# Peptides against a protein of PDB entry 4N7V, part 34

Target 1, 222 residues: chain A of PDB entry 4N7V
Amino acid sequence: TLRSITSPLVAHRLKPIRQKTKKAVVSILDSEEVCVELVKEYASQEYVKEVLQISSDGNTITIYYPNGGRGFPLADRPPSPTDNISRYSFDNLPEKYWRKYQYASRFVQLVRSKSPKITYFTRYAKCILMENSPGADFEVWFYDGVKIHKTEDFIQVIEKTGKSYTLKSESEVNSLKEEIKMYMDHANEGHRICLALESIISEEERKTRSAPFFPIIIGRKP

## One batch from the design tools (peptide; made by RFdiffusion4, then SolubleMPNN)

Design b1_p12_5_s1 (from b1_p12_5, 4 letters changed)
Fold by OpenDDE base, seed 3:
Structure b1_p12_5_s1 (fold): chain B 222 residues (1-222), chain A 12 residues (1-12)
Amino acid sequence: as target 1 above (222 residues)
Amino acid sequence: MPVEYGVYEELP
C-alpha cells in the first residue's frame, strides 16, 4: 500500500513556493495545496503533460492531463484543470502515481524542516522548532555565533571558530568538550520548552477551532 | 527570515 511507504503529506501553514527541475515542477500554492507538474520538452519548449494536485492534508489527489493530454506550455503556475479529471483518496491512489506522490511528499517534508513553527528567544540564543514531523528539526542560534541543529537522525554543531561536526550517537554527545556541553544543555532545555509549548498551544488551537496559532514567536532578542 | 531550499532532487 501507499501508506506502507509514506504518510499523507501535510502542507498546512507553509508559504507558497515553486521549485523547478528538469522533469517536474513542484509547487505549494496559496491555498496550501501541492502541485506536481510533469514536464516534457518538445522543440525546445517545455510542456506540462500531467498534473497531480494534492490537498493540503494530503488525503485527496486530483490528477489531470492538460489540453487533453497534448500538454500545456509551462508557465509560472500550474495549468487549470479541464474536464478530464480524476480524483482519488490517498488510500485509493493507483500505484502508477505513488512515486510522484512520494516526490511531492519529500519536497513538503523538506520545506517543513525549514519552516519555523515556534521561535523562542532566550537570554543566550534564538531557538526554532520547525514544522516537520515526526521529530521536528530544532535549531539554536546562540548570539555568540555557536549553532546547534538537531534532527531526528543527528546533531550538527558549529563552534565559534567555524568548526563543524555531526553527532550521531549518545556516546559522541557525551564525548563533547565541557564548553560545548553547556551549549548543548541550553539547547536541550530550549527544545523541551518548545515541545511543551507546542503541545499546549496545539490543544488550545484544537479547542477554539479558530485560525491557526502557528507560527508563533516567544520573547524577543535581548 | 528568508528560506532557501536549493535545488530539489529530480523526479526519476
Scores: peptide ipSAE 0.053, ipTM 0.767, DockQ to the pose 0.044
Fold by OpenDDE base, seed 1:
Structure b1_p12_5_s1 (fold): chain B 222 residues (1-222), chain A 12 residues (1-12)
Amino acid sequence: as target 1 above (222 residues)
Amino acid sequence: MPVEYGVYEELP
């Protein structure tokens, strides 16, 4: 099943974007829906032959073929769904569309990993918790130039000298120089605080059922 | 702050 290989994409709170590649254009709309336009070239003109429009929660997929399948000239936004519209739930999506859905999902995940959910300024650094899940990316930009980027898979360190390296195990983290450990300790504390704030704010958001509270900024650069 | 996405992969 599709569910066994991917979860429904989540595009909530993401800013609109349009990313063109050779064979496809993927967009996040103002409505937070996600569109994949399949592009073909004919006579030096690009045409959209197929569109997958995915709801913000990833559960509904609308597929249509512009201009009766003849294609619509590529523009700065997806063509309107006017012809032969098919609607599918996530669990009922035909297998032939799974790759395209996964393509959209990976894009959304990428965008989420670069979309601030919580920005937290400390005395020494700008900390950013991103929107992706599980294991949201966490970036720390120290004012002196040191940078730490934490993901679910690794920790990247960029030192003042520009030296960059990646840590993939606790052993490697424990082997860091004491000077770098100080930065790591601060990063970890900032991370803990951001996660705590995320939990608290999310709970309040749930209770009020109002407009989204995120993204949020805590403090300011000294 | 602006979000930088870079270049995304091609659809296979």
Scores: peptide ipSAE 0.054, ipTM 0.769, DockQ to the pose 0.048
Fold by OpenDDE base, seed 5:
Structure b1_p12_5_s1 (fold): chain B 222 residues (1-222), chain A 12 residues (1-12)
Amino acid sequence: as target 1 above (222 residues)
Amino acid sequence: MPVEYGVYEELP
């Protein structure tokens, strides 16, 4: 099943974006829907031959073939659906479209990993918890130039000198210089606080049928 | 078209 290899994409709270590659254009629309346009070149012109339009919660997929399958000239936005539109739920999506759905999903996850959910200013750093899940990315920008980027898989450190390295195990973290450990300790504390705030705010958001609370900014730069 | 997050992977 599709569910066994990916979860429904979640594009809520993401800003509109359009990313072009050689064979596809993927977009997040103002409506927070996600579109994959499959592109083919003919006579030095690019045409959109197929479009997957995915709802913001990832559960509904609308597929259509512009201009009766002949294709529509590539523009700055997806072509409007016209004829022969198919609508599927996530669990009923034909297997032939799974790769394209996964493509959209990975793009959304990438955007989410770079979209601030909580920005928290401490005495020493700007901390940012991102939208991706599980294991949201966490970035710490120290005012003195040090940067720490935590992901589910690794920790990247950029020192004042510009020296950069990646840590993938606790052993490597424990082998850090004492001065770097101080930054790591602060980063971890900021991370803990952001996760705690996320939990509290999310609970209140669940209780209130209003506009989303996120993204949120806590504190200010000293 | 504006690219905000660098070049995304190609569709396989």
Scores: peptide ipSAE 0.052, ipTM 0.767, DockQ to the pose 0.036
Fold by OpenDDE base, seed 2:
Structure b1_p12_5_s1 (fold): chain B 222 residues (1-222), chain A 12 residues (1-12)
Amino acid sequence: as target 1 above (222 residues)
Amino acid sequence: MPVEYGVYEELP
């Protein structure tokens, strides 16, 4: 099943963007819907032959073929749906479209990993918890120049000197120099706080059903 | 402070 290889994409709270490649254009719209435009070149003109429009929660996929399948000239936005429109739920999406859905999903995850959800200023650093999940990226920008980037897979450290390295195991973390451990400790504390706040705020969002509380900024730069 | 995403991968 599609679900066994990916979860429904989540584009909520993401800013509009349009990314063109040779074969496709992927967009996040103002509506927070995600569009994949499949592009073909003919006579030095690019045409959109197929469009996958995915709802912001990833659960509904609308597929259409512009201009009766003849294609529509590539523009600065997806072409409007035509008469021949197919609508699928995530779990009912035909396999022939899974690759394209995954393409959209990976793009959304990339955008999410660079989209601040919580910004937290401490005495020593600017901490940022990103929107991606599970295991949201967490960045710490210390005011003295040290940088720490945590992902689900690794921790990257950039020291004041510009020296950069990646830690991929707990043993490597434990082998850090004492001065670096101090930065790591601060980063971990900031991370813990952001995760705690995320949980609390999300619960309040659930209760109020109002406009999204995120992104949020806590504190100010000293 | 605009966020830069770089160039996304090609559709295989």
Scores: peptide ipSAE 0.054, ipTM 0.768, DockQ to the pose 0.046

Design b1_p12_5_s2 (from b1_p12_5, 7 letters changed)
Fold by OpenDDE base, seed 5:
Structure b1_p12_5_s2 (fold): chain B 222 residues (1-222), chain A 12 residues (1-12)
Amino acid sequence: as target 1 above (222 residues)
Amino acid sequence: MEIRYGVYEELP
């Protein structure tokens, strides 16, 4: 099943964006829906031959073929749905479209990994917890120039000198110079705090059913 | 409008 290889994409709170590649254009719309436009070139003109429009919660997929399948000239936004429209739920999406759905999902995850959910200013750094899940990216920008970027898979460190390296195991973290460990300790503390705040705020958000509380900014730059 | 958002993979 599709669910066994990916979860429904989640585009909530993401800003509109349109990213073109050679064979496709993927967009997050103002409505927070996600569109994949399949692009073909003919006579030096690019045409959209197929569109997957995915709801913000990833659970509904609308598929259509512009201009009766002949294609519609590529523009600044996806072409409007025309006559031959099919609507599927996530669990009923035909397998032939799974690759394209996954493509959209990966893009959304990328955008989420770069979209601030919580910005937290400490005495020494600007900390940012991102929107992606599970294991949201966490960035720490120290005011003295050191940067730490944590993902589910690795930790990247950029030192004052510009020296950059990636850590993928606890052993590597433990082998860090003492001065770098101090930065790491601070980053970890900021991370813990952001996760705690996320939990608390999310619970309150669930109760109110009002406008989203995120993204939020805690504190200010010293 | 199209906005470049770093590098994203090509559709397989």
Scores: peptide ipSAE 0.080, ipTM 0.801, DockQ to the pose 0.036
Fold by OpenDDE base, seed 4:
Structure b1_p12_5_s2 (fold): chain B 222 residues (1-222), chain A 12 residues (1-12)
Amino acid sequence: as target 1 above (222 residues)
Amino acid sequence: MEIRYGVYEELP
């Protein structure tokens, strides 16, 4: 099943963006829907031959073929659906579209990993918890120039000198210089706080069922 | 957030 290889994408709270590649254009719309435009080139002109329009919660996929499948010239936005529109739920999406859905999902995940959900200013750093989940990216921008980027897979450190390295295991973290460990300790504390706040605020959002509380900014740069 | 054209992977 599609669910066994990916979860429904979640594009809530994401800003509009349009990313062009050779074979496809993927967009997040103002409506927070996600569109994958499949692009073909004919006579030095690019045409959109197929569009997957995915709801913001990832559960509904609308597929259409512009101009009766002949294609529509690539523009600065997806072509509007007209005829021969198919609508699927996530669990009923035909397998032939799974790869394209996964493509959209990965794009959304990337955007989410770069979209602030919680910005928390400490005495020493600007901490940012991103929108991606599970294992949201967490960035710490120390005011003295040190940067720490935590992902589910690694920790990247950028020192004051600009020296950059990646840590992929706990042993490597434990082998850090003492001065860097101090930064890491602060980063971890900020991370803990952001996660705690995320939990509390998310619960309140669930209860109120109002407009989203995120993104939020806590504190200010000293 | 900044994602430039061509940064994201090609459709497989």
Scores: peptide ipSAE 0.098, ipTM 0.810, DockQ to the pose 0.038
Fold by OpenDDE base, seed 1:
Structure b1_p12_5_s2 (fold): chain B 222 residues (1-222), chain A 12 residues (1-12)
Amino acid sequence: as target 1 above (222 residues)
Amino acid sequence: MEIRYGVYEELP
C-alpha cells in the first residue's frame, strides 16, 4: 500500500512556492494545496500534460489532464482543473500515481525543513525550530557568526573562522573543543526550550481550535 | 514562479 511506504503529506502553514524541474513543476498554492505538473516538451514549448492536485492534509488527490489530455502550455501557475477529473483518497490512489505523490511529499518535507515554526531569540543567538517531522530541523545563528544546524541525521557546525564540519555520532560531539561545546550547549538548550514550547502551544491550539498559532516568534534580537 | 531551493530532484 501507499501508506506502507509514505504518510500523507502535510502542507499546512507553508508559504506558496513553485519549483520547476525538467519533467515536473511542483507547487504549494495559496490554499496550501500541492500541485505536481507533469511537463512534456513539444516543438520547443513545454506543456503540462497531467496535474496531481493534493489537499493540504494529503488525503485527497485530484488528477486531471489539461486541455482534454492534449496538454496546456506551461505557465506561472497550474492550469485550472477541468471537467472529468479523477478524485482519490490517499488509500485509494492508483499505484501508477504513487511515485508522483511521493515526489510531492518529499518536496513538501523539504520545504517544511526550511519553514520556521518557532523563532526564539536568546541573548546569544537566533534559534529556529522548523516544521518538518519527525525530528524537526533546528538552526542556531549565533550573533558572533557561529552557526549550528541540527537534523535528525546530523549536526552541522560553522565556526567563526568559517571552518565547517558535520557530526554524526555522540562520540564526535564529545570530541569537540571546549569552546565549541559551549555553543553546542547553548544550542541544545534552545532546542529543548523550543520543543517544550511547541508542545505547550500545540496543546493550546488544539483546545482553542482557532486559526493556527504558528509560526511564532519569541523575543527579539538584543 | 518562485524558486527558492535551486535544483530539486527530478521526478523518477
Scores: peptide ipSAE 0.099, ipTM 0.808, DockQ to the pose 0.035
Fold by OpenDDE base, seed 3:
Structure b1_p12_5_s2 (fold): chain B 222 residues (1-222), chain A 12 residues (1-12)
Amino acid sequence: as target 1 above (222 residues)
Amino acid sequence: MEIRYGVYEELP
């Protein structure tokens, strides 16, 4: 099943963006829907032959073939759907479209990893919890120039000197010099606080059933 | 085309 390979993409709260590649253009629309335009070159002109339009919650996929499959000239936005439209749920998506869906999903996940969900200003740093999941990226920008970037897979450190390195195990973290450990301790505390706030705010958001509370900024830069 | 986050992968 598709679900065994990937989960439905989540594009809520993401800003519009359009990324062109050789074979496809992937977009997040103002509506927070995601579009994959399949591009083919013919006579030195690029045409959109197929479009997958995915709902913001990833559960509905609308597929259409512009101009009856003849294609529509590539423009600055996806072509409008024609009368020949197929609509699928995530679990009923034909296997032939799975690769394209996964492509969209990976793009959304990348954008989410760069999209602030919570910004928290401390006395020493700007902390940012990102939108991606599971294991949201967490960045700490210390005002003195040190940067720590935590992901599910690694921790990247950029020191004042510009020296950069990646830590992939607890042993490597424990081997850090004392000065860097202080930054790491602060980063970890900021991370804990952001996760706690995310939980609390998400719960209130669920209760109120109102417009999204995120992104949110806590505090201000000193 | 580069996005603000770099260059995304090509569709396989």
Scores: peptide ipSAE 0.095, ipTM 0.801, DockQ to the pose 0.034

Design b1_p12_5_s3 (from b1_p12_5, 5 letters changed)
Fold by OpenDDE base, seed 5:
Structure b1_p12_5_s3 (fold): chain B 222 residues (1-222), chain A 12 residues (1-12)
Amino acid sequence: as target 1 above (222 residues)
Amino acid sequence: LPIEYGVYLELP
């Protein structure tokens, strides 16, 4: 099943973006829908031959072939659907489209990993919890130039000197210089606070049927 | 935010 290889993508709260590659263009629209345009070149002109339009919650996929399958000239936005439109739920999406959906999902996850959900200013650093899940990315930008980037899989450290390295185990973290451990301790504290705030704010957001509370900024740079 | 997965090698 498609669900066994990916979850429905979630594009809520993401800003519009359009990313072109060699064979495709992926967009997050103002509506927070996600569009994958499959591109073919003919006579030095690029044409959109197929479009997957995915709802913001990832559960509905609309597929169409512009201009009767002949293709529509690539523009600054996806072509409008016309005739012969197919609409699928996530669980009913034909297997032939799974790779394209997965691509869209990975793109959205990447964007989410770079989209601030909570920005928290401490005495020493700017902390940012991102939108991706599970295990949201967490970045700490210390005012003195040190940077720590935590992901579900690793921790990247950039020291004042510009020295950069990646930690993938507890043993490696424990072997850090004492001065670096101080930064790590602060980063971990900021992370804990952001996660706690996320939980509290999300609960209040659930109770209130209003505009999204996120993204949110807490504190200010000293 | 460049991205390139090389997934789209085929067209309908």
Scores: peptide ipSAE 0.035, ipTM 0.735, DockQ to the pose 0.023
Fold by OpenDDE base, seed 3:
Order: C-alpha cells, then sequence, then structure tokens
Structure b1_p12_5_s3 (fold): chain B 222 residues (1-222), chain A 12 residues (1-12)
C-alpha cells in the first residue's frame, strides 16, 4: 500500500514556493495545496504533461493531463485543469502515481523541516522548533555564534571556532567537552519548553477552531 | 531550498 511507504503529506501553514527540476516542478500554492507538474521538453520548449494536485492534508489527489494530454507550455504556475480530471483518495491512489506522490511528500517534509513553528528567544539563544513531524527539527542559535541543530536522527554542533561535527548516539553526546555540554543543556531546556508550548497552544487552537495560531514568536532578542 | 531528490518519471 501507499501508506506502507509514506504518510499523507501535510502542507498546512507552509509559505508558497515553486521549485523546478529537469523533469518536474513542485509548488506549494497560496491555498497550501501541493502541485507536481511533470515536464517534458519538445523542440526546446517545456510542456506540462501531467499534474498531481494534492490537498493540504494530503488525503485528496487530483490528477489531470493539460490540453487533453498534449501538454501545456510551462508557466509560472500550474495550468488549470480541464474536463479530464481524476480524483483519488490517498488510499485509492493508483500505484503508478505513488512515486510522484512520494516526491511531493519528501519535498513538503523538507520544507517543513525548515519552516519555523515556534520561535523562542532566551537570554542566550534564539530557539526554533520546526514544522516537520514526527520528531520536529529544533535549532538553537546562540548569540555568541554557537549553533545546535537537533533532528530525529542526529545532533549537529557548530562551535565558535567554526568547528562542526555530528552526534548520532547518546555516548557521543556524553563525551562532549564541558563547555559544549552547557550549550547542549540550554538547548535541551529550550527544546522542552517549545514542545510543552506546542502542546498547550495546539490544544487551545483545537478548542477555539479559529485561524491558525502558528507560527508564533515568544520573547524577543535581548 | 535545494532539491536533492531524483525522480524517475514516465510521461504520457
Amino acid sequence: as target 1 above (222 residues)
Amino acid sequence: LPIEYGVYLELP
């Protein structure tokens, strides 16, 4: 099943973006829908031959072939759909489209990992919890130049000297110099606070059923 | 935002 290889993409709260590759253009629209345009070149002109339009929650996929399958010249936005439109739910998406969906999903996940959800200013650092899930990226930019980037898979440290290294196990974290451990402790505290606030704010957001509360900024740079 | 993913696609 498609679900066994990827989860439905989530594009909520993401800013619009359009990224072109040789064979495809992926866009996050103002509506937070995601479009994958499949591009073919004919006589030095690029044409969109197929479009996957994915809902912001990833559960609905609309597929169409511009200009009756003849293709439509590549422009600065996806072409409008015609009468030949197929609509699928995530679980009913034909296998032939799974790879294209995965492409969209991976792109969205990457964007989410770089999209601030919570920005929290402490006395010593700017902390940022990102939108990706599970295990959202967490970045700490200390005002003195030290940076810590936590992901689900690793922790990257950039020291004042510019020295950079990656930690992938608890043993490596425990082997850090005392000076670096102090930064790590502060980063971990900021991370805990951001996760706690995310939970509280998300719950209030659910209750109010209003416009999104995120992204939010807590505090200010001293 | 750099795109690192290679996609092998069959087009109609």
Scores: peptide ipSAE 0.035, ipTM 0.743, DockQ to the pose 0.023
Fold by OpenDDE base, seed 4:
Structure b1_p12_5_s3 (fold): chain B 222 residues (1-222), chain A 12 residues (1-12)
Amino acid sequence: as target 1 above (222 residues)
Amino acid sequence: LPIEYGVYLELP
């Protein structure tokens, strides 16, 4: 099943973006829908031959073939749906579209990992919890120049000198210089707080069912 | 945002 290889993408609260590659253009629209345009080149002109339009919650996929499959000239936005539109639920998406969905999902996940959900200013750093899940990226920008970037897979440290290294195990974290451990401790505390706030705010958001509370900024830069 | 687009089966 598609679900066994990926979860429905979630594009809520993401800013519009359009990213072109050689064979495709992926967009997050103002509506927070995600579009994958499959591009073919003919006579030095690029044409959109196929479009996957995915709902913001990832559960609905609309597929259409511009200009009867002949293609529509690539523009600054996806072509409007016209001929022979097919609509699928996530679980009913034909297998032939799974890789394209995965592509969209990976793109969205990447964007989410770079999209602030909670910005928290401490005395020493700007902490940012990102939108991706599970295990949201967490960045700490210390005002003195040190940066710590936590992901589900690793921790990257950039020291004042610009020296950068990646930690992939707890043992490596424990082997850090004492000076760096202090930064890590602060980062971890900020992370804990952001996660706690995320939980609390999400719960309130669920209860009220109002406009999204995120992204939020807590505190201000000293 | 760096992301690579692979090879997919396409309809004519």
Scores: peptide ipSAE 0.034, ipTM 0.738, DockQ to the pose 0.021
Fold by OpenDDE base, seed 1:
Structure b1_p12_5_s3 (fold): chain B 222 residues (1-222), chain A 12 residues (1-12)
Amino acid sequence: as target 1 above (222 residues)
Amino acid sequence: LPIEYGVYLELP
């Protein structure tokens, strides 16, 4: 099943973006829907032959073929769904569209990993918790130039000298020089605080059922 | 954003 290989994409709170590749254009719309336009080149002109429009929660997929399948010239936005529209739920999506859906999902996840959910300024650094899940990316930009990027898979450190390295195990983290450990300790504390704030704010958001509270900025650069 | 993904499927 599609569910066994990917979860429904989540595009909530993401800013609109349009990214063109060789054979596809993926967009996050103002409505937070996600569109995948499949592009074909003919006579030096690019045409959109197929569009997958995915709801912000990933559960509904609308597929249409512009201009009766003849294609619509590629523009700065997806063509309107006017011809032969099919609507599917996530669990009923035909297998032939799974790869395209996965493409959209991975793109959204990438965007989420670069979309601030919580920005937290400390005395020493700008900390950013991103929107991706599970295990949201966490970046720490120290004002002195040191950078730490935590993901679910690794921790990247960029030192003042520009030296960069990646840590993939606790053993490697524990083997860090004491000077670097100080930065790591601060990063970890900032991370803990951001996660705590996320939990608290999310709970309040749930209770009020109002407009999204995120993204949020805590403090300011000294 | 750097895109590391591509869709290389045949169109109908």
Scores: peptide ipSAE 0.035, ipTM 0.743, DockQ to the pose 0.023

Design b1_p12_5_s4 (from b1_p12_5 with L1M F8Y E9Y)
Fold by OpenDDE base, seed 1:
Parts: sequence; C-alpha cells; structure tokens
Structure b1_p12_5_s4 (fold): chain B 222 residues (1-222), chain A 12 residues (1-12)
Amino acid sequence: as target 1 above (222 residues)
Amino acid sequence: MPVEFGKYYELP
C-alpha cells in the first residue's frame, strides 16, 4: 500500500513555493494544496502533460490532464483543472501515481524542515524549531557565529572558525571539546524549551479551534 | 528559505 511507503503529506502553514526540475514542477499553492506538474518538452517548449493536485492534508489527490491530454504550455502556475478529472483518496490512489505522490511528499517534507514553527531568541542565540515531523529540525544560530543544526539523523556543528562537522552518536557528542559542549548544552536547552512550547501551544490551539497559532516568535535578539 | 529540491530528488 501507499501508506506502507509514505504517510499523507502535510502542507499546512507552509508558504507558497514553486520548484522546477527537469521533469516536474512542484508547487505549494496559497491554498496550501500541493501540485505536481509533469513536464514534457516538445519543439523547445515545455508542456504540462499531467497534474497531481494534492490537498493540504494529503488525503485527496486530484489528477487531470491539461488540454485534453495534449498538454498545456508551462507557466508560472499550474494549469487549472477541467471537468475531466480523477479524484482519489490517499488509500485509493492507483499505484501508477505513487512515485509522483512520494515526490510531492518528499518536497513538502523538505520545505517543512526549512519552515520555522517556533523562533526563540535567547541571550546567546536564535533558536528555530521547524515544521517537519517526526523529529523536527532544530537550528541554533549563536550571535557569535556558531551554528548548531539538529535533525533526526545527526547534529551538525559549525564553529567560529568555520570548521564544520557532523555528529551521529552520543559518543561523538560526548567527545566534543568543553567549549563546544557549552554551545551544545545551550542548544539542547533551547530545543527542550521549544518542544515544550510547541506542546503547550498546540494544546491551546486545539482547544481554540481557530486560526493557527504557528508560526510564533518568542523574544527578540538582545 | 529557498529549497534546492533538485539536489534531493528527480522523477525518473
């Protein structure tokens, strides 16, 4: 099943973006829907032959073939759907479209990993918890130039000198120089706080059932 | 932030 390969994409709160590759253009619309345009080149002109329009919650996929399947010239936005469209739920999406859905999903996940959910200014750093899940990316930009980027898979450190390295185990973290550990400790604390705030705010958001609270900014640069 | 998606995935 598709679900065994990927979860429904989640594009809520993401800003519009359009990214072109050789064979496809993927867009997050202002409606937070996601569109994959499959592009073919003919006579030095690019045409959109197929569009997958995915709902913001990833559960509904609308597929259409522009201009009766003849294709529509690639523009700055997806071509509008017509009456001859196919609509699928996530669990009923034909296998032939799974890879295209995964394409959209991976893109959305990437965008989410770069989309601030919580920005938290400390005395020493700008901390940012991103939208991706599980294990949201967490970035710490220290005002003195040190940067720490935490992901589900690794921790990247960029020191003042520009020296950069990646840590993939607790052992490696424990082997850090004491001065770097201080930055790591601060980063970890900021991370903890952001996660705590996320939990609290999400709960209040659930209770309110109104406009989203995120993204939020806590504090300001000293 | 710009997303350089082309570096990560291309449809076959």
Scores: peptide ipSAE 0.023, ipTM 0.647, DockQ to the pose 0.035
Fold by OpenDDE base, seed 4:
Structure b1_p12_5_s4 (fold): chain B 222 residues (1-222), chain A 12 residues (1-12)
Amino acid sequence: as target 1 above (222 residues)
Amino acid sequence: MPVEFGKYYELP
């Protein structure tokens, strides 16, 4: 099943963006829908041959073929759907479109990993919890120049000198210099707080069913 | 928000 490969993408609260590659253009629209435009080149002109328009919650996929499948010239936005539109739920999406959906999902996840959900200013750093899930990216920008980037898979450290390295195991974290451990301790505390705030705010958001509370900024730079 | 998605994934 598609669900065994990926979960429905979530594009809520993401800002519009358009990313072109050789074979496709992926966009997040103002509506927070995600569009994958499949691009073909003919006589030095690029044409959109197929479009997957995915709802912001990832559960609805609308597929259409511009100009009756002949293609529509690539522009600065997806071509509007016209005739012969197919609509699928996530669980009913034909397998032939799974890879394209996965492409969209991965793009959205990347964007989410770079989209602040909670910004928390401490005495020493600007902490940012990102939108991606599970295991949201967490960045700490210390005012003295040290940077820590936590992901589900690794921790990247950038020291004051600009020296950068990646930690992929607990043993490597434990082998850090004491000076760096202090930064890591602060980062971990900020991370804990952001996660706690996320939980509390999300619960209130659920109860009120109002406009999104995120992104949110806590505190200010000293 | 710089996103260089092409480095990470390309459609077949």
Scores: peptide ipSAE 0.023, ipTM 0.664, DockQ to the pose 0.035
Fold by OpenDDE base, seed 3:
Structure b1_p12_5_s4 (fold): chain B 222 residues (1-222), chain A 12 residues (1-12)
Amino acid sequence: as target 1 above (222 residues)
Amino acid sequence: MPVEFGKYYELP
């Protein structure tokens, strides 16, 4: 099943972006829908031969072939659908489109990992909880130049000197010099607070059923 | 926000 290789993508609250590669263009639209344009080159011109338009919640996929499959010249936005439009649910998407959906999903996940959900200013640092899930990225930018980046898989540390290293186990974290441990402790506290606030605010958002509360900024740089 | 997605994934 498609679910065995990916979950429905989630593009809510993401800013519009358009990324071109050799064979495809992936876009997040103002509507927060995601479009994958499959590009072919013919006579030194690039044409969009196929478009997957995915809803912001990832559950609906609309597929169309511009100009009856002849293609539409690549432009600064996806071509508008005309005729022969197919609409699928996530669970009913034909297997031949799974790789393309996965492409969109991975792109969205990457964008989410770089999209602030909560920005929290402490006395010593700017803390940022990102939109990706599970295990949202968490970045701490200390005002003195130290940076800590936490992901689900690792922790990256950039020291004042510019020295950078990656920690992948608790043992490595515990072996840090005392000075760096202080930064890590502060980062962990900021992370805890951001997660707590995310939970509280999300609950209020659910109750209110209004416009999204995120992204939010808590405090200001001293 | 710069994203160089081609570095991370390539469509077949």
Scores: peptide ipSAE 0.022, ipTM 0.650, DockQ to the pose 0.034
Fold by OpenDDE base, seed 5:
Structure b1_p12_5_s4 (fold): chain B 222 residues (1-222), chain A 12 residues (1-12)
Amino acid sequence: as target 1 above (222 residues)
Amino acid sequence: MPVEFGKYYELP
């Protein structure tokens, strides 16, 4: 099943963006819907042959073929749907479209990993918890130039000298210089606080059923 | 927030 290889994409709270590759253009629209435009080139002109328009919650996929399948010239936005459209739920999406859905999902997940959900200023650093899940990315920008980037898979450290390295195990973390461990300790504390705040704020957001509370900024740069 | 998606993945 499609669910066995990916979950429904979540594009809520993401800003509009358009990214072109060789064979496709992927967009997040103002409506927070996600569009995948499949592109073909004829006589030095690019045409959109197929469009997948995915709802912001990932559960509805609308597929259409511009200009009766002949294609529509690539523009700065997806072409409007024609009257020969197909609509599918996530669990009923034909297998022939799974790769394209996965493409959209990976793009959205990447954007989410670069989209601040909580920005928290400490005495020593700017901490940022991102939108991706599970295991949201967490970045710490120390005011003295040190940077720590935590993902579900690794921790990247950039020292004052510009020296950069990646840690993938607890043993590697334990082998850090004492001075670097101090930065790591601060980063971990900031991370804990952001996760705690996320939980509390999300619960209040659920109760009020109003406009989204995120993204938020806690504190200010000293 | 520019994303260099094409650098990391290309639709076949």
Scores: peptide ipSAE 0.022, ipTM 0.645, DockQ to the pose 0.036

